# Ledger of designs, part 84: peptides against a protein of PDB entry 6DSZ

Target 1, 361 residues: chain A of PDB entry 6DSZ
Amino acid sequence: NYVVTAQKPTAVNGCVTGHFTSAEDLNLLIAKNTRLEIYVVTAEGLRPVKEVGMYGKIAVMELFRPKGESKDLLFILTAKYNACILEYKQSGESIDIITRAHGNVQDRIGRPSETGIIGIIDPECRMIGLRLYDGLFKVIPLDRDNKELKAFNIRLEELHVIDVKFLYGCQAPTICFVYQDPQGRHVKTYEVSLREKEFNKGPWKQENVEAEASMVIAVPEPFGGAIIIGQESITYHNGDKYLAIAPPIIKQSTIVCHNRVDPNGSRYLLGDMEGRLFMLLLEKEEQMDGTVTLKDLRVELLGETSIAECLTYLDNGVVFVGSRLGDSQLVKLNVDSNEQGSYVVAMETFTNLGPIVDMCV

## One batch from the design tools (peptide; made by RFdiffusion4, then SolubleMPNN)

Design b2_p13_4_s4 (from b2_p13_4, 6 letters changed)
Fold by OpenDDE base, seed 3:
Structure b2_p13_4_s4 (fold): chain B 361 residues (1-361), chain A 13 residues (1-13)
Amino acid sequence: as target 1 above (361 residues)
Amino acid sequence: SKSDLSTPGELPV
């Protein structure tokens, strides 16, 4: 009996950075199919802490910190619609991953969206939003005392949602989404009423965005609003200000992932389908009233990496490049470019042995 | 020098 030790998955399908193990620890969490890997970021590199087997492929993995938690909690949704909220607990050398809440959020009716599962968390931790099915937005209210994740659906008139995020700085939880209709792609906002279980009119909309607008980035205060990334353009809108750029350099390959570098949303890493790594910069203008407005958007090419499925900034200019198609990398962003004009240096490479074909035996 | 990954560093941009 050859116990074929099932090779651990190596292809990365998600990564997040936060403070999961403690308030002080910087963690990198990596999703590899059904496996969650937890690292502490140290001066020496990535220190492995724990590996967790999940009951299904991880489809959503997000860190969030509810009011009065000292450290982040982890939300996971699997491709089989099993949701859980996980907490890290350490007692001496004993390490436990505690399920604080769980539930199955599958609906018996609905068309699964072709663009797959989208999961988002309100920045104020009031709710989790899920786009699982066309014409439905699922809401999971976040309650500390509830071990059972309960969800409800709100009907979306917009059947073809491309991407969705919660906005920052909103009195009520507010989503911003790109959707497609017969007239093109558009951006809309809705407030989410937990009480009435309905959408209210959001603060703004933008009709007729770029036809290939594919991603929404919610921008923190003081800017607020959202960035919409297309194939040819990057746009910003916050209800009061609109700005668009069309840098020729992004037209060469589709941007497929992003990660916020600065807590205030001044910089974002962008990765494209060719493995190019960009920095998106939000240039500030301070008004005489002390308000900060967006002056301009700029995109700069940093260098080349493995084709990113996900990106996450760690610390000290170090970025984890999670790759599904190639080797994942730990890369350093340098202030000075090399002889080839690249600001990117590979520090560590994590061999990707390809997808584990689930042989149904 | 191993760049201390725990210390905030300057970014190129």
Scores: peptide ipSAE 0.030, ipTM 0.660, DockQ to the pose 0.435
Fold by OpenDDE base, seed 1:
Structure b2_p13_4_s4 (fold): chain B 361 residues (1-361), chain A 13 residues (1-13)
Amino acid sequence: as target 1 above (361 residues)
Amino acid sequence: SKSDLSTPGELPV
């Protein structure tokens, strides 16, 4: 009996950092197709805690902390539209992953969007938003007592959404999105009314952004607003302030992923299709009234890594580089560059053995 | 300008 041990998936398609196992533990969660790996970040490195098999490829993986929760909950959406909210529970040596809520959010009618599944969570944990189909925005209200994830659709006039995020610091849940029409790419905002199940006019819009604008980053307070990343430019907008940069170095390769380093949104990691790692810096200006405004944007090349599918800052300058095409890495960011001008040092490398092609014989 | 990549320190324990 050859037990063909099915090789575990090694290609990373998502990663997130937060406090999932406890309020005090820093965790790294890694999605490898249908597999979720949970680590504790320690002074000695990554300690494996649990591996979980999912009923489908993980398409969305986000940590969030509802009011009154001591630790983060995990939202997962699969490529088959199975949604769940997971909680980590430990009782002595017994570790369990509890499904707090689940549901299937597939629609019978709709064109699946060509840019794939987008899942986002409101920073105040009022709702989950899903862009699954063209011309629809799906909302899952977050209720503590709801074991069944129920969703509704709001019609979106903008049929070709490129990326979408919830904004910070908004009285109502507010989305910011890049969309394409026959005139080009644009940025728009909508408030989401849970009560009326409709969109209201958002605080701002920006028409005619860069033609290749591909990503939205929601910036937390005190800055607020959003960063829009294109092929040639990076722009900031918060309704009152607009700032754009076009650093020549980003034109060489397309930025494909990002991750926030600082809780206040002053720094972001950016990864491109060549495996270059950048730092995006938001330079602050403190006004006499104590308000913080954006003074400038700067991009710095840190070094080279494996081609990132996802990035997550852990702590103390350590970054996990999740790679689909190459080996995933733990890297250290240093204050001083090496002799080659790199600020990046590989600490650990995780061999990617490639996709298991199930040969259906 | 040196990006103040902050605290030289061990990963959180």
Scores: peptide ipSAE 0.023, ipTM 0.585, DockQ to the pose 0.083
Fold by OpenDDE base, seed 5:
Structure b2_p13_4_s4 (fold): chain B 361 residues (1-361), chain A 13 residues (1-13)
Amino acid sequence: as target 1 above (361 residues)
Amino acid sequence: SKSDLSTPGELPV
């Protein structure tokens, strides 16, 4: 009887930063297959608080703060389409993760999308959006009193959505997405009507973006709009302003993940398939009327890390690099480069033991 | 005010 001690999963498939344990605590949440790890970020490093087993592989993990909540709630969707909203509750030394709401959002019909599950939350916490199946956008209305996550589908005419986000600063919940058709890749926006359970025409679209456009970043106010990342180009659009850059350095490897550094969306970390870490900078121009507009986009190479599956900026120039293929890292971003021209220093490395090959013996 | 407890650490760039 080989008791294969079930090694805990070490490959990271998601990470988020927020205030989950309290309003004051900065937390790092790490998804490792079926396991959620919760840390408090301290001056001394990452303090483990709790580990939670989930009823399936975590496919989506997002923090959000509805109006009138003192701390963030956690939305989780599993690969088996089990959705839940979790709350952290501490009572003395007793730590509980409470399920505030749950539901199964699987459809009996539909083709699972080849690009996997996408889950997004409206910045105003009006709804959760899910791209699970081709030609469908699932909406979960966020209601405080609803213990059962009810969902409905809206039909998408665009069958091949590559990425989707909710935009900021929209009166109605508005999605921005990259999709592919026979003519290429395009960006479109839709307003989501909860009342009518349909899409309305969004504020803008951009036809014929870069053929390999793969990611949408929603930009908060004051800029608003979205960043579209491709293989060769990075573009910004907000309906009124368009700007594109094609820095040669990004052509060397595919950008695969991103994370916002500044609350105002002036800086983003980008990670590529070679483990290169970049900073994307949005340079502002203040108009005479006090309106802030985008002046320019810039990309700077910071250094190298493990190949990121996910990135999250913590605080004080510290970044968590969640890796699926390699060791996850806690890295420090420095103002000055080292002798090799790198601004990145590894502070801590978390060994990835690789995929547990279930040797069915 | 969402007190971003992010002490603006010295970041490169």
Scores: peptide ipSAE 0.025, ipTM 0.609, DockQ to the pose 0.216
Fold by OpenDDE base, seed 4:
Structure b2_p13_4_s4 (fold): chain B 361 residues (1-361), chain A 13 residues (1-13)
Amino acid sequence: as target 1 above (361 residues)
Amino acid sequence: SKSDLSTPGELPV
């Protein structure tokens, strides 16, 4: 009996950074199929802390900090619709990952969405939103004392949601989403009423966005609003201000992932299908009343990496490039370009062994 | 090379 030690999955399908192990620790969490890897980001590099086996492929992995929590909690949704909220506890050398809440969020009726599972958390931690099925938006209210993840559905008239995020700075939880209809792709917002379990009209909409608009980035205050990324264009909208750019450099390959660098949303990393790494810059304009508005958007090519499935800015210009198709990397962003015009230097490479196709011999 | 995360990096942009 050759116990083929099932090689641990190496393909990265998600990554997130936050303060999961403590309030002070910077963590990198990596999803590799059913495996969650937890690292502490240190001056010396990534220190492994814990590995967790999940009951299914991780489809959503998000850190969030409810009011009164000292550190972040982890929301995980699996491809089999098992949801959990995890807490890290350490007592001396004993490390426990505690399930604070769990539930299955599968519906008996619904068409699974072709664009896959989307899970989002309200920035104020009022709810989790899930796009699992066409024409439904599932809401999980976040209540501190509830060990059972109770969810309800709100009917969504827009059947073909491409991407969705919660907006920042909204009095009520507000989603912004790209959807497709027979007339093209559009952006819409809805407020989510927990009380009435319905959508209210959101603050803004943008009809007829770029035909290939694929990603929504919620922008934190002071800018607020959202960035919509397409194949040819990047647009910003916050209800009051609209700005669009069409930098020729992004037309070469589809942007497939993003990560916020600055807490204020001034910079974002963008990765495309060719492994190009970009910086998206939000240039600020300070008004006489002290309000900050978006002046301009700029995209800069930083360099080339492995094809990113996910990107996570760590600290000190270090970025984790999570790759599904290639080797994951730690890369350094330098102030000055090299002789080839690249600002990216690979620091560490994590070999992706690919899908172990069990060749049934 | 050990990834030295300690070196303060200004971002290129």
Scores: peptide ipSAE 0.174, ipTM 0.743, DockQ to the pose 0.752

Design b2_p13_5_s1 (from b2_p13_5, 7 letters changed)
Fold by OpenDDE base, seed 4:
Structure b2_p13_5_s1 (fold): chain B 361 residues (1-361), chain A 13 residues (1-13)
Amino acid sequence: as target 1 above (361 residues)
Amino acid sequence: SIPVPQSDWEFKL
């Protein structure tokens, strides 16, 4: 009897930080293929709380807090288009992960997008948006009483969407996306009408961005707008203000992941394909009227880590580096650099055993 | 020097 101890997946394909177990707890949630690991972030480290098996590879994992919820809910979409909204419930020592809502969001007709599944949540929790197929944007309205995730599609004229996010501070849910056409890559915005089930013209667009523009970061208030990350440039646009930087240091390797450090969107971690960790800083200018405007963008090299598939800032300068190709890490960001000029210190390393090649003998 | 957000508690890992 070869007890093939089914080796737990170790490669990380997603991570998120929020308040899932309680309003007070800071959680780290880690997606490892079909497995969700839930930790509480404590002064003493990561405390494991629960592991959850999913009915498929996790493709999207997002925390969100609907109006009148005391803690975050978890949206998961699998690579097989099974969607669920999960809630953590604890009663004494009894821990339950309950499904608040579920559904299959697969379409019978559609070309799966080459850039894979994108799932986003409106910051005001009005809807979930899904880019699953070329030329379609799927909307899941968020209603408290909905146990069934009913979705509808809106036709998207832009067939080749690279990345998409919901913007902050919009009266209606507004998406910002990078798309490619025969003329190059562009940024566009659309308002999403839940009532009419259509797109309205968004507040702004930017034609002819960098050819390799690959990522959209929605920036919260007071700045608003979006950051567009390319191979050579980082740009900011909010409809009124445009700013671009082309720091030579980012040309060496493609930025592949990001995470917001400050709740107000003043700083972002960036990870590249070489395992370099950067800080993107939004420099503020306070106007005489008390309005805050973006003065400048700056990129700083922090140091080197494992090649990040995902990044999440925890607290007190601690960052979780989720790696698919290497070992995941907890790293500390220091105010001062070491003798090598690095601001990064590895605190803990989580061994990645790689893909279990099922050698069927 | 890059300021890092700090909470009132210390992460002691």
Scores: peptide ipSAE 0.025, ipTM 0.596, DockQ to the pose 0.518; fails the geometry check
Fold by OpenDDE base, seed 3:
Structure b2_p13_5_s1 (fold): chain B 361 residues (1-361), chain A 13 residues (1-13)
Amino acid sequence: as target 1 above (361 residues)
Amino acid sequence: SIPVPQSDWEFKL
């Protein structure tokens, strides 16, 4: 009996940075199909802490810190719609990953969305939102006492949601999403009423955005609002301010992932389908009343990496480039460019042995 | 092991 030790997956399909092991530890969490890898980011590099086998392919992986938690919790949704909230617990040398809550969020009726599973968490940790099926938005209320994740659906009039995020700084949980209709792509906002289990009108909308608008980035305070990334343009909107740029350099390849560098949302890493790494910069203007407004948007080419499926800024200009198609990398962002004009230096490369086709028998 | 120097410096563009 050859126990074919199934080769561990190497293709990265998600990554997140936060404080999962402790309040002080900086962690890198990497999703590789059914495997979760947990690292501590150290001055010596990535220290492996734990590997966790999941009961299915990880489709969503998000860190969040509920009010009064000392460290981040991990939300995972699998491709089979198994949801869980995980906590790291260490007791001496014993390391346990505790399931705080779990549930299956599959609907009996619904068309799975062609753009796949989207999972988002309200910045104030009031709810998890899931776009699993066309015309439905699933809400999981975040309640501390619930071991069982209860979900409900709200009907979306917009059948073709491209991307969705929760906005920051909203009194009620507010989603911002790009959707497509026969007239083109549009951006809309909805407030989510947990009480009434319905959508209320959101603070703003933007009709007729770029036809290839594909990504929404929720921007933290003080800016608030959202960034909409297209093929040709990057647009900011917060209800009061609209600003669009069309840098020629982004037209060459589709931006496919992003990660916030600064907690205040002043900088974002962008990765495209050619493995180009960009910095999106939000230039601030401080008004006389102390309000901070967006002055301008800039995009700068940093260099080239493996084709990113996901990006996450660690610390000190170190970025993890999670790749599904190529080798994952740790890269250093430098203040000065090299002789080739690149600000990116590969620090470590993690060999991708290719897709493990999980034959789910 | 790649030293990720923990320093308070933010990458400034």
Scores: peptide ipSAE 0.026, ipTM 0.505, DockQ to the pose 0.112; fails the geometry check
Fold by OpenDDE base, seed 2:
Order: C-alpha cells, then sequence, then structure tokens
Structure b2_p13_5_s1 (fold): chain B 361 residues (1-361), chain A 13 residues (1-13)
C-alpha cells in the first residue's frame, strides 16, 4: 500500500482579507479545497501563520465582526453543509483555531441550486443568509453565546436566484438579489424578519435588468444601495437614485469576481474570464445639505493577471489574485502605466499544479 | 458533531 502523499491543493477557490489574528494584523485567508491558509500581510510580503484542514471543500468563507469583538471571526460553510464560526486565539507562542459555533445546515427536502452555494453576512452581524436550495433562504441568527448554529428557512417566491447580498444601512436586515423568471432578470429587495421568520417588502426593486446580470455588490454608506454587474452594463440603485453605464470594454469577457478597495465603497476591483483586471469607480457628489450622492460610474482597465476566482485588495496597491485555473498572484497596482499601458505588475506567483486528481488506486 | 478543524501546520524550520 503506497501511501501516495496526497499533494496539497494549490487551486484557490476563495480568499478574504480582514483582521482575524488580531485587531491590528491585516490577514489574507485562502481557501484551497479542504485547506485554509492564514497569512499576515507585512511590508516584506505574506507571512504564513497557520494552515487548517477542514472537513470538506470550503464553499463559503467570510470574515465578520460582531459587536463587542476585538477582531474578526470567520464563517465557513463546506460543500457538505457543515457550518462553523472560527476564532483565532494566540496564548504566548500557542496558536489555536477555536470553533465558537458549529452546525449542519443541510435540508432533507430541497433542490440544490445550479449556481451553487451562496453565503452572506449582514453588515450589522444580525444574521447569516444562505441560498442553498431553490425557493429557500436559510437564516442563521447570530448570537454571541450561541455555540449551536440553529437555522430556519424562509420561502423565497423567486426560484432562480443568481446572486444575493445584504444591504448596508438598513434598520432591518435587508437582502438584495438578482433573480430570473420567464420575463428576464430582475432585482428585488426583502427585509428579513427574525421575529416572524418571514420576508417583508424591501425598500426598492428594479424589474427587467440586463439579461445577463450576474452579480450584486452591496455598497456601504454614505451611498448605500447596490451595484448590479451584467455582461454589457453596470448599474447602481439605492431606491432613490439609478445610474447605468455600458462600457464597451466589459463586453469582451464576463466579469466573474469583485472586491471592494475602499471601506466607503468608492472603488472596486473587477476580474473577468480572460484575466483582465478593472477598477470600478464611484464618483461622489456632495449636496449642500451634506448628503452624498452618486454622480457617475467609471470603469478603467488596469491590466492582466491570472484568471481570478477571487480578488482581494490588501494594502498599498497590493492585490491578491486567487486563481483556480492558473497560478495565483500577488500584484502591485501602480500609479503610472508601463509601456504597454498596464498598471499591474506581478510581485509573486504561486504555482497551481492543477486539480488534485483523486487517483483512487 | 462537526469535527474541530485540524491544524496541519508544519513549521518548516
Amino acid sequence: as target 1 above (361 residues)
Amino acid sequence: SIPVPQSDWEFKL
């Protein structure tokens, strides 16, 4: 029996940045199938801190900071519907990853959605939302003292949800989602009542968006609302203001991932299926009453990278490009373009040896 | 019971 030392997975299927190890540390967390890699971002590059084996493929990985926590907690959902909330704990030189809460969120009844698992966290940390099955939205209430992740389902009338996010600045947890029906794709909002375990009517909707609208970005205050990304268009809506752009450059390849650069939501990185990296810019207009409104949207081509499965802005113009199909990269965004008009320079490349072929010998 | 994440961190010294 040759124990073929199973090669460690190299394909990246998720990444997130935040303050997981401490309030002061900037971390990069990378999901590679069943493995979680934890790094500290330093001036010298990525410092490895811990590698964690998970019981199944990581399907969702999100950082969040509940009220009264000094650092971020990590939510993980596996492809087998095992959910956990993890905390980093250091005690001198001893480093432990503590499970704060866990639960299995699998339903006995339901059609798994063709677009896969979606997991989202309310910006105010009131709940986790899960789209696992068609016509169901699963809610996990977030309670500090709850070690057992209890969930309930709310029936969603919209059977074909494409993407969903929680909005910012809402009195009640509010989802915004793109869905498809026989008439096309639409955007809708719902308030989520934890008390009544139902949806209430959300603040706004937009019927008949672009036919290939595929992603929702929740925009922080002061703008609020959401960005909807399609094949041909990028739209902003917050209930009061609507703005759409159709830059020809995005038609060449489908945008597949995004990441917020600025905490206020003024800039976003966008990655497409050809490995092109874009900046989406939200131009602000300050009104005489001190209200901030969106003036315009712009898209700028930054350059080319590996085909991103996920993107995360770190700091100082450094971006991690997590790739499933190619090599992952650390790239630098420069102020000035090179001779080819690219603002992107590769700093480090992480070789992807391809999918672990489980050779069942 | 969901098993606790296992740490496979080998410090390459």
Scores: peptide ipSAE 0.000, ipTM 0.374, DockQ to the pose 0.021
Fold by OpenDDE base, seed 5:
Structure b2_p13_5_s1 (fold): chain B 361 residues (1-361), chain A 13 residues (1-13)
Amino acid sequence: as target 1 above (361 residues)
Amino acid sequence: SIPVPQSDWEFKL
């Protein structure tokens, strides 16, 4: 009996930070293929709380807090289109992960999108949006009593969506997306009508963005709007204000992941394909009426890490760098640079043993 | 210098 000790997956393909175990606990959740690892962030480092096996590779993992919940719920979508909403429940020493809702969101008809699965949650927790197939946007309404994730599709005229997010501060759930057509890449917005199960015209659009515009970041209030990350440029648009920067430093490698540092959307971590870590800064201007507007965008090189598949800011300048290609890291952001001009110090490294070839024998 | 959000706890390295 060769007990093939099935090596646990070590390659990270997703990470999120929030309050999943309690309202007070800061958690790091790490997706490693079919495994979810739950940690509490402590002064002593990452304390493991629970590991959960999922019925497939985790493709989407998002924390969200519906109205009336004391702690975050977890949305997971697998690569096989199994969706669930999970709750952490502790009863004394007994820890359980409760499935509040589940469903399979696979369509019988549709072309799987080449850019993979995108899953997003409305900031007001009204719905989940899924881009699974070209020309379709799947909506999962978030209803408190719905154990079965009922979904519907809305036809999307834009067949080649690159990235999509829900915007903040919108009366109706509003998506912002980068898409490609024969004329180039563009940004568009749509309001999502749950009642009519259709798209309405969104507040703004931006035609002819950078040809390699690849990522949308939804910006919280007071700024609102979105950041569009390209190969050569970073742009901001909120309907009224447009700003663009083209810092030469970002041209060297494609930015592939981001994470918001400040709840107010003033700063974002950016990771590129070379393992460079950047800070994107939104400089505010306070108007005489007390309104806050975006004055400028800046990008600062922080240092080098493992090539990030995902980034998440924890607290106290500690960042988790989730890597698929290399070792994952806990890194400290320092106020001052070292002698090499780096603001990044590695605190802990998590060895990546590479892809577990699931030889299903 | 880049301001870093700080809470009341510090990572013990």
Scores: peptide ipSAE 0.161, ipTM 0.876, DockQ to the pose 0.530; fails the geometry check

